Peptides against a protein of PDB entry 6O8C. Designs and how they scored, part 63

Target 1, 262 residues: chain A of PDB entry 6O8C
Amino acid sequence: VGLRYEKISLPKIHPRYDLDGDASMAKAVTGVVCYACRTASTLLLYQELMRKGVRWLVELVKDDYNETVHKKTEVVITLDFCIRNIEKTVKVYEKLMKVNLEAAELGEISDIHTKLLRLSSSQGTIESSLQDISSRLSPGGLLADTWAHQEGTHPRDRNVEKLQVLLNCITEIYYQFKKDKAERRLAYNEEQIHKFDKQKLYYHATKAMSHFSEECVRKYEAFKDKSEEWMRKMLHLRKQLLSLTNQCFDIEEEVSKYQDYT

## One batch from the design tools (peptide; aimed at target 1 I13 Y17)

Design b2_p27_4_s2 (made by RFdiffusion4, then SolubleMPNN; from b2_p27_4, 10 letters changed)
Fold by OpenDDE base, seed 4:
Structure b2_p27_4_s2 (fold): chain B 262 residues (1-262), chain A 27 residues (1-27)
Amino acid sequence: as target 1 above (262 residues)
Amino acid sequence: SSLEKKLKEEKEKLGEEFEKAVKELES
């Protein structure tokens, strides 16, 4: 009694799914999320470097400010000394004129006095500018660097790690789909698993893209915009400090011209 | 930004692919 093993030809279950297409899709998704991970890490690094730069620039500008204040103080002292000496000289000459002495020299000294007083008045403007700069650099001022710590992405957010987890899940599914493609046909259970994995893939991909967009890119762009604005303001302030310093030097130079009369 | 534009484009592509896949699963 030969057991006729009827080759139960498994009905060609026409796969209602495209294993080739699914593998290709999974590959593409993996690439995109991989790009997101790498980009997120790069964006994070950029922000961290920028934060260091911000801190450095703040300290630099503070040093510039202190130097300018010191120079201004020096000039004020020198100028005040010169003014006092000229005023004494003027008084002496005025007394001498009453006794029929040198009117021509008094005129020259009086002119110098007037010029020195004008220079002294300009110091008030410099002082006001320095006070404004100080207020801007002070805690809570317009040039505070608090934004650098608040805006953007931070290592503590673990955005890159979160994306990496999703990438790992996606990559695993991709490799499975690559295997599935190589098998050309899957058994019913494997097919069902494939379909479920496809759903998971899309879920993870969507989550990754959303996270990348909302938590990485958007925050980075906000950080970048604020950093650029702040940087422009800081550079302008630094230029202003340099201008004030130069004004102090100019005043000092002018005062030096009159020192022979004091 | 150029990056945001690229990201949007990729999201749209993924969305389209997902919709196609869903239609295939419903069928």
Scores: peptide ipSAE 0.028, ipTM 0.571, DockQ to the pose 0.060
OpenDDE base, seeds 1, 2, 3, 5: peptide ipSAE 0.020, 0.020, 0.018, 0.022; ipTM 0.471, 0.458, 0.454, 0.532; seed 5 fails the geometry check

Design b2_p27_4_s3 (made by RFdiffusion4, then SolubleMPNN; from b2_p27_4, 8 letters changed)
Fold by OpenDDE base, seed 5:
Structure b2_p27_4_s3 (fold): chain B 262 residues (1-262), chain A 27 residues (1-27)
Amino acid sequence: as target 1 above (262 residues)
Amino acid sequence: DELKKKLEEEAKKLGEEFEKAVKELEE
């Protein structure tokens, strides 16, 4: 998202001429804007670290997905093999029954076949779930990380640097006001300059505060909210993948029970 | 995760300090 920074109008100025008060005020303003600079820097750093974390998590989840897909594929192959073998056995027994040869094991084999078919049906559900997960992780999907690049602030925005420039201007005026205070009384021209500088100080301060609020804090909050939402969804997805993996293992274990019949 | 949490906490703290300073200036 592009910067929405606009030129801010001059704030309402308090016309009080007090060298001591103005120096104190300028000191306070300097402190406030300094806090803004430091905070903006911290917020930026946090976002950059979060972006790295997001990228890391995406890759991790993709790896988890691939592993789950591989496991699912393995189970499908094993299951299909077992089904084919059982079907062959069933056909043999059915032929024997047609020739009036009693096969006491036919019922058991048929039951195994039915169970295997049920397991095979469950694989369809797993496949559909994996496809859903894949779609969510795909570019443009619901869990895409494009938001991490769009939301928040970036180093290229140079928000901290912009605030620092304003802070420097304010600080310069503050030091001048300290000198003015030391003079105790100013000549008319110097007094007018002091008053003018006071206006500049308020202008810079207001600009800094507005910039901080609109371009740093607000965007950070949006990024934070989006990151939290996305993180919850990703963690849930990982849980789903784990569940699917476990289902595959369960199916594999169940199939292994019937290997003696194949 | 720990570093991120620390940074978030620091950001919150600095934000609160900033707000406090602004309020004090307005008084």
Scores: peptide ipSAE 0.026, ipTM 0.507, DockQ to the pose 0.019
OpenDDE base, seeds 1, 2, 3, 4: peptide ipSAE 0.021, 0.009, 0.020, 0.024; ipTM 0.484, 0.434, 0.530, 0.546; seeds 3, 4 fail the geometry check

Design b2_p27_4_s4 (made by RFdiffusion4, then SolubleMPNN; from b2_p27_4, 9 letters changed)
Fold by OpenDDE base, seed 3:
Structure b2_p27_4_s4 (fold): chain B 262 residues (1-262), chain A 27 residues (1-27)
Amino acid sequence: as target 1 above (262 residues)
Amino acid sequence: DELEEELKKKKEELGEEFEEAVKKLEE
C-alpha cells in the first residue's frame, strides 16, 4: 500500500517574447510547482506515519517472541520433570522383573520413556529456531529497523520548505506577467525586465522540479520498496513464532498424557 | 551575446538568494 501521485512535467517555455503566452506559461508553471509542493508534503507525511508503524510492529513482534520463549521454557521444565520420574519408574520395574513382574509392563513404560526423549529432542530444535529469530531481531540483524531512519525523506531535510520558497518566487513572477499582459505593450526597459523575469522563472521551475524528482520522489520510492519488503519479512516471522508456540502446546499436551505414570 | 552573459550572472544571483532564503527558514 503506497500513495499514488500523478507524474508532472513543466510546460514548454518558448523563447519568443509574447505577453499573452508568457502569462499563460507562468500560470501553468505555478500550478505544476504547487502540485509538487503538496505532493512532497504528502509523501513526507506518509513516510513519517510508516516509521511509527515500523516501531510499533517491532515492539509487537518482540512481545510475541517473549511469549513464545516463556512457553517453551515452561514446557522444557515440565518435560524434564516427567522424564526423570519415568526413569525412576523404569529402574524400579527392572528390579521387580527379577521376581514376578510381567515383561509387558516394563515394555510399555520403556516405550513411554522413548517417546519423551523424542519430545525432548524436538525442544532442542525449537530452541535453535528461537535463537535464529532472536538474532534476526537484534540490533544489526536482518530485520533491524535501521533502514527506516535512513531511507526516504525526513522533516529535517526541509524539502517542502525549499520547494515553497521556489514556488513563492515563481508566483511573484506570474503576478507580474499578469500585469504585463494587462498593459498590452511594454516600453523597451520594461520589456527587457520581462525577458529577464522569464529566465528567472525557468531557473526556479527547473530547480524545483529537479529537487522534487531527485530528493522527494526518488527517495520516497526507495523507502516504499524497502518498507514493503521488510514488512513482509516481519509478518512471516510472526507466523513462525506462532508455529513454534503451537509446537510447544502440542508437546505439553502429549506430556500430560504420560504424567499418570509419574 | 551580451544579454546572455547578463542572464547567466542573474541566474547566479538568484541561486544565492534562494540559498539565503532557505537558511532563514531553518532559523
Scores: peptide ipSAE 0.030, ipTM 0.473, DockQ to the pose 0.119
OpenDDE base, seeds 1, 2, 4, 5: peptide ipSAE 0.028, 0.027, 0.008, 0.010; ipTM 0.472, 0.456, 0.427, 0.421; seeds 2, 5 fail the geometry check

Design b2_p27_5 (made by RFdiffusion4)
Pose (drawn by RFdiffusion4):
Structure b2_p27_5 (pose): chain A 256 residues (1-92, 99-262), chain P 27 residues (1-27)
Amino acid sequence: VGLRYEKISLPKIHPRYDLDGDASMAKAVTGVVCYACRTASTLLLYQELMRKGVRWLVELVKDDYNETVHKKTEVVITLDFCIRNIEKTVKVVNLEAAELGEISDIHTKLLRLSSSQGTIESSLQDISSRLSPGGLLADTWAHQEGTHPRDRNVEKLQVLLNCITEIYYQFKKDKAERRLAYNEEQIHKFDKQKLYYHATKAMSHFSEECVRKYEAFKDKSEEWMRKMLHLRKQLLSLTNQCFDIEEEVSKYQDYT
Amino acid sequence: EEEEEDEEYREEVEESITEAFSEEADF
């Protein structure tokens, strides 16, 4: 979804010299830049937080991985150990009552369990190579896409907002005077141009740098999330597959 | 006449500010 904010544009700046109009106009422009500036700050927060989250979520899946492999090895030393019971040089030269019967069916399941465990390790390694630092789930898009604190985009907007704010405040004073001396009138007319210049620059900067890069980060994250949930579903299927093996071995562990 | 032109101009400024608040920006 991303941040739901309203897109607010600069009002039309009429060219006539009008002290009341210019004051009302400067106030409206300052307001739009504040909204743009404040919104630009939240976009940066959402990115910075997203990144702190993706970093953390990756490490958590690594814990879910390590937890699973810790049980896969924990169970193998039971399969290979309980196979050493019913399938060693102890269990099974002509013989008819030497145990080749209904227990041989369990030895068969345990052989298929030990072998099926083989491809568990093959799939388990494949997800480790995606969770690895260079793998195809590495959060490389996270440090490339979007804006950063080092970009100083908010403070850059803030510098322009200050120029615009100082002018508005002066335009209020001018409106209060109802008439401007000669030089002051000319200076006021210049400051009106400066205000428009600063505002359009701040607005276009917000659009082409903050929002454009933010949306690019937003789409890269939705792409990366699909990959993440897809890996998590697979890792989970491997975890359940182990508890199954633990369950089907904990039955045959108790013999007579 | 001049006062009527000033009042019309200021109404145009107020309408332009209201339109900027109701319209969506192209970002």

Design b2_p27_5_s1 (made by RFdiffusion4, then SolubleMPNN; from b2_p27_5, 13 letters changed)
Fold by OpenDDE base, seed 4:
Structure b2_p27_5_s1 (fold): chain B 262 residues (1-262), chain A 27 residues (1-27)
Amino acid sequence: as target 1 above (262 residues)
Amino acid sequence: KEEEERKKELEEVKEAIEEAKRSEADV
């Protein structure tokens, strides 16, 4: 479940010179940009945690894969041994049949041999499926985790720091506007400075919110969407691995029934 | 806890925006 954030808009900035209104507006702008900074930080943290989770899940699935491959290999060895023993038995019975002994037993053993060969052929399908899974997990595969390192926001982007710099500039102007409000009336030169600072405030605020929207929120949403899609695919792959493991166990159980004939 | 703090902060920001709007209407 992704972090819920609310999109807050900047208050309207009126061009009219009003010391009380300008101080109140500047306070609100400071609050909005402060919220953006904290939200950006939280979104960044979430993504970093998700990247750790992605890496963990990749390792888990790789372990499941290796276990499945190991089990498959064990079954192949057991099956090959059983086939070799049955083939020896078939040769013995073929020799006995030349002496008019026990033709009925040869038929049964031959049927077992045919079944074992069929099981051996199914191992090829399991191997092909494992190779497909391996290819998907490999670097450049469809389930590679490279997207987690590319998508979203990263500490190296310095987005939070950039927003904080803008917030500092905005906060400074807000504190000045608070002082200006306390003076109740400014001299002409101070009034002109106030008007210029109001323009700077607008510039910084707009820049901050644009940066937040385009570089923080948008990239986070893209990361979240890719993460959810990738997670669904990984869970499906894990189910496929479990199915292959179960097939190996089923084959092993079937082979065990024929060990008494060897 | 962090989500609750963020919610509180959001409400404070909304209140500040509404306060600014009221101050604009009183002129």
Scores: peptide ipSAE 0.115, ipTM 0.722, DockQ to the pose 0.036
OpenDDE base, seeds 1, 2, 3, 5: peptide ipSAE 0.021, 0.021, 0.023, 0.110; ipTM 0.636, 0.616, 0.596, 0.720; seed 3 fails the geometry check

Design b2_p27_5_s2 (made by RFdiffusion4, then SolubleMPNN; from b2_p27_5, 12 letters changed)
Fold by OpenDDE base, seed 3:
Structure b2_p27_5_s2 (fold): chain B 262 residues (1-262), chain A 27 residues (1-27)
Amino acid sequence: as target 1 above (262 residues)
Amino acid sequence: MEEEERKEFREEVEKAIEEARESEAEV
């Protein structure tokens, strides 16, 4: 479940000099940019947690892969041993058939040999599948986690700190406008300063909201989309590994039935 | 009068934004 954030818009700034209106507007702008700072911090934290989760999942899938490779290796050794023993038995029976032994026993052993050779051919498919999985997990593979380090926002970008600086400038102007409102009427020079500070407030607010939208929200959404896609692919890969492990167990069980004949 | 005052204010704000951008580039 992704973090839901509300779409924030700046209040309308009226051109007319109004001490009450300007103080109210400055308060609203301060609130909006404060929300942007908090949201940017939360979005950053979410991405950092997801990066930790990605690293953890990669290690988990590597462990699953190594377990599957180990099980496959055990089955290959057991199967090869069983095939060699049956081939020796077939050669002995072929020599004895020259001396009136029943063709029925040789037929049964030959059928077992044929079944074991089919099992051996299926191991080649398992090996090919494991190699494909390994290639996908390798550095530069389709399931590499390099995107997690490249996409989104990072603490090094200092986006929250940049927004906080702008918020501080806006807050200072808001406090001045609150004082100006309390005076009810300003002298000409103070009125000109107030008008200039109103322009600065607008500048800082627009810069903050642009930075929030372009550098925080947009990058977060791109990171989120890539993370969801990657996670689905990794979960599918784990299911494939489990399927390959189960195929190895099935082969081992079938081979065990024929070991009693060797 | 209100539309002309709004236009003048927008032009003043745009000018102030441009001046502020130039001042930040010098720091």
Scores: peptide ipSAE 0.015, ipTM 0.412, DockQ to the pose 0.041
OpenDDE base, seeds 1, 2, 4, 5: peptide ipSAE 0.013, 0.013, 0.013, 0.014; ipTM 0.399, 0.401, 0.443, 0.401

Design b2_p27_5_s3 (made by RFdiffusion4, then SolubleMPNN; from b2_p27_5, 12 letters changed)
Fold by OpenDDE base, seed 4:
Structure b2_p27_5_s3 (fold): chain B 262 residues (1-262), chain A 27 residues (1-27)
Amino acid sequence: as target 1 above (262 residues)
Amino acid sequence: SEEEERERFLKEVEEAIKEALESEADV
């Protein structure tokens, strides 16, 4: 009596498939991944525009810095000239006093000299501040824009293209599922293909979403946070430059009051 | 922000897809 080894065929757990449900699901997945593609493209564009803006702002602030340095230099020259003239006048009056000439004007000239020297001392503080700003704007400084090239997503990453490839695969399956739905019933082989395609659809969708979240959104958020921080620092620096410029103008105005005595 | 809401939505969809894949693998 030959032992009929019933090959216990593992019951092929045929996952239940619903042609209408699968088509609807595939449509929804296509929509979501399409949105991811569009969003990734938009986020990339935003970052590229921001990088251009960052470069523009750096150049603007450098121009402001150079203008401030120029103004400071001009004021220093004017101030030094005024100081030298007042010092000559003081020496003349001191000589006159030694000859018993009451120079009532000596006190006023001496006061002007003291004021000018005070203004000159303030230039040292302005210079130190400008040097600090220069160091911050220099390569490797705290306000370097190297982060803009490192952080976030870049065209070279080809994230949009990668997502588009996955979207194409998903869309192809969706169109097939739409056809399958129209057939209302599939033959065994077609059913098996449908089941395999369903698995592929989920695989591609998961891959697309993971890629979008990890390689697009997360990196974008990091870029955004860094850009906001950098922007705040740049705005503060710009305010400092404006303050220094105003100080130079104030000194120039004060010096102009004493030019009538030179 | 509207962008944060969209991101949350996409994450929810991703999780739902992953759960669906896991449920089909267990059957």
Scores: peptide ipSAE 0.023, ipTM 0.564, DockQ to the pose 0.034
OpenDDE base, seeds 1, 2, 3, 5: peptide ipSAE 0.009, 0.016, 0.017, 0.021; ipTM 0.454, 0.410, 0.413, 0.553

Design b2_p27_5_s4 (made by RFdiffusion4, then SolubleMPNN; from b2_p27_5, 14 letters changed)
Fold by OpenDDE base, seed 1:
Structure b2_p27_5_s4 (fold): chain B 262 residues (1-262), chain A 27 residues (1-27)
Amino acid sequence: as target 1 above (262 residues)
Amino acid sequence: SAEEERRRFRKEVEEAIREAKEKEAKV
């Protein structure tokens, strides 16, 4: 899960003045920082897409929850109706027993009544479980998606743009070093400029790679880890909802068996 | 003097680094 990216590092920068070596080094640095820019952009895009996916999943799970609640409500109504009918029947038979009618039929109806009352008690457990799920999905709940808006990198951070500015500076120096290489030998002043540009290159490159690692990669990894954890919990919650739905169907099926006696 | 030239170049480097930082901050 997540984007795979290659860990990149800056080439070693030798302190020795070498026009060929410096041009080659500058080219390599440009390539590394260019890769960092592209990677940062890709990591950002991934996170934005994941945020969209997270929001979508939250809505999906809320829909699943509402369907489960609806089914539970239907079962409760049906069960209550069945209980009331059985209670009426019990009262009729109790009156008839006072006048010489057989006790065996009353026993069967009483057993059904007891079973229905047990089913009714189980509805309380389902309700409690649904309330727990609702609390977890609610704003501020344990499965709230607020982390998706807080963690990771965002377009507003302008990390890609910041890296691009540094890349532009590095690229400019690289092109100069390519020209310097073509000259084979520089005048004293030009040599001094080259040496200072090499220091600038090192500074920009180090800054770019530090920014990439600390503000892009690290934050992305934190986002990724949280997203994976949250996703696992959400999937587990969906399974719990499905289990509760199935319990409602099981109760409905049991109640249907007793409707023939009402 | 060679020392004055080195000082000028160092100043130019510092200024260029500053400008790069300012450009980055505006982004």
Scores: peptide ipSAE 0.022, ipTM 0.544, DockQ to the pose 0.033
OpenDDE base, seeds 2, 3, 4, 5: peptide ipSAE 0.020, 0.022, 0.019, 0.021; ipTM 0.503, 0.548, 0.501, 0.524; seed 4 fails the geometry check

Design b2_p27_6 (made by RFdiffusion4)
Pose (drawn by RFdiffusion4):
Structure b2_p27_6 (pose): chain A 256 residues (1-92, 99-262), chain P 27 residues (1-27)
Amino acid sequence: VGLRYEKISLPKIHPRYDLDGDASMAKAVTGVVCYACRTASTLLLYQELMRKGVRWLVELVKDDYNETVHKKTEVVITLDFCIRNIEKTVKVVNLEAAELGEISDIHTKLLRLSSSQGTIESSLQDISSRLSPGGLLADTWAHQEGTHPRDRNVEKLQVLLNCITEIYYQFKKDKAERRLAYNEEQIHKFDKQKLYYHATKAMSHFSEECVRKYEAFKDKSEEWMRKMLHLRKQLLSLTNQCFDIEEEVSKYQDYT
Amino acid sequence: EEEEEEEEEEEENEEYEESFRELQEEL
């Protein structure tokens, strides 16, 4: 979804010299830039937080991986150990009652369990190579896409907002005077140009730098999330497959 | 003199309004 904010544009700046109109215009422009500035700050927060989160979620899946491999090895030393019971040089030269019967069916399941465990390790390694630092789930898009604190985009907007704010405040004073001396009228007319210049620059910067890079980050995250849930589903299927093996071995562990 | 000063003030206001419109077009 991303941040739901309203897109607010600069009002039309009429060219006439009008002390009342210019004051009302400057106030409206300052407001729009504040919204743009404040919104630009929240976009940066959502990115910075998203990164901190993706970083953390990746490490958590690594814990879910390590937890699973820790049981896969924990169970193998039971399969290989309980196979050493019913399938060693102890269990099974002509013979008719030497145990080749209904227990041989369990030895069959245990062979298929030990072998099927083989491809578990093959798939388990494949997800480790995606969780690895250079793998195809590495959060490299996270540090490339979108804006950063080092970009200083908020403070850059803030510098322009200050120029605009100072002019508005002066335009209030001018409105209060209802008439401006000669030089002051000219300076006021120049400051009106400066205000418009600063505002359009701040607005276009917010659009082409903050929002454009933010949306690019937003789409890269949606893409990366699909890959993440896809891996998490696979890792889970491998975890359940182990508990199954633990369950089907914990039955045959108790013999007579 | 007063009529020449009022004409110079009207010319200055027209030049300003034209220059501010040109600036809006450029941006």

Design b2_p27_6_s1 (made by RFdiffusion4, then SolubleMPNN; from b2_p27_6, 13 letters changed)
Fold by OpenDDE base, seed 2:
Structure b2_p27_6_s1 (fold): chain B 262 residues (1-262), chain A 27 residues (1-27)
Amino acid sequence: as target 1 above (262 residues)
Amino acid sequence: SAEEERRRREEEEKEWEEEFEKLLEEL
């Protein structure tokens, strides 16, 4: 999961004054920094979309949790009612056996009671699992989405805009170097300006690449890694909820078989 | 003289190249 991007590097910048070489270098630098701007924008967009997805998934899992809790509660009520009715029936049969009841019927009811008590014990395990899930989904829990707001890059950082400003400065110098190349020879003052602009171009290019690497790429990769880990844990949690729901349905179905005895 | 002016320009160019190389090493 994640966006693939090409690793970019600045061309070698030579200190030698060369109008043809400097124009070619400036063109290459412009291309690299332009790619960095586009890539930074794409990485930002990805992170914003992922943050929306994270929020959506949290709400979905909370809904699944609430449905599971509701189903569990329904089954507990039904099971408890069935147990109480069977217990009453057992007491009645025990009284009747003192007079002339078939021992076989009491044995069957006692076996049903034992099965229902086992099902009730299973509900205790489901409850403990739901409590664990609730704790993990809580605002301070292990599956909180607070990391999604802290990690990565944000529109407020204005990384793309900062890179664009540097790109504009570099592009301006490139266009000047293209003109200088066309002149073939510069006057002394124009040559000095060209040399100064070359230093500025290098400064802007280096600043752009450092900003891109440290403030865009590195933070994106950290966000990506955390998002992948968190997503795996959330999907596992959702599967656990589905398993618990299915266990509740299985218990409900089994209890329904004994309702005729109550 | 024109030759002195040429030598001066060559020295200035060399100084600029050296300064640029230092800048490249620092960045």
Scores: peptide ipSAE 0.022, ipTM 0.556, DockQ to the pose 0.909
OpenDDE base, seeds 1, 3, 4, 5: peptide ipSAE 0.022, 0.022, 0.022, 0.022; ipTM 0.553, 0.552, 0.565, 0.558

Design b2_p27_6_s2 (made by RFdiffusion4, then SolubleMPNN; from b2_p27_6, 14 letters changed)
Fold by OpenDDE base, seed 2:
Structure b2_p27_6_s2 (fold): chain B 262 residues (1-262), chain A 27 residues (1-27)
Amino acid sequence: as target 1 above (262 residues)
Amino acid sequence: SEEEERRRREEEEKRFEEEFEKLLKEL
């Protein structure tokens, strides 16, 4: 979900000298560039907040990973202990069986041993999955957050400040054009100044719009697209971790059923 | 003469319009 902003464009440029038209045009240009400044600031703020969110999510998923690894390790220890105890029991019953005792109980214990070995084999699959997740979260992995620092716009780019400077220049010309309109007729020298200021106005406006589109909007859209893709992958990975955690709990529960036989 | 001054103004206006049209074409 990205910020909604309106597509802005400069008003039509008329080369003809017209004090009323030029004042109206200058007002419209001032409004457009003012909107660009505000929008650029908002887009920057959004990206900075998203970068904080990305960092937070990375740490959260790392914590989930560490908890899953810890739980897996606990289950492995418990399972190995249970297997060793069952193996000792099997050996005792095998000795008793030579004396024609307890054949039915030996069969049951042997079946438990087989089930425990299957559970142990499943731990290898969990370990492989955790290693894959670790590789993806590692520096240079597929889920690295380096893109968040590279993509988009940053405060250091000073895009808002640059646009504000242009807006100030445009605003000054607009106020002069408002005065010129009030005079209804300018002297020759003042008319020439007005014409030059009109050219400057459009130069500044064009520069502002180009900077806004290329250095603010375009980079923001690229950041947004990468952010959405990365976020989907991270959420999927988090679901995988939860699944692995649940598998560890399921194994622990099954092992607990057999602990009474050891 | 007033006529020469008028002609100069018309030529300057024409040059300004031409420069403005060039700027518009570059946009």
Scores: peptide ipSAE 0.023, ipTM 0.579, DockQ to the pose 0.684
OpenDDE base, seeds 1, 3, 4, 5: peptide ipSAE 0.008, 0.023, 0.023, 0.023; ipTM 0.328, 0.582, 0.587, 0.581; seed 1 fails the geometry check

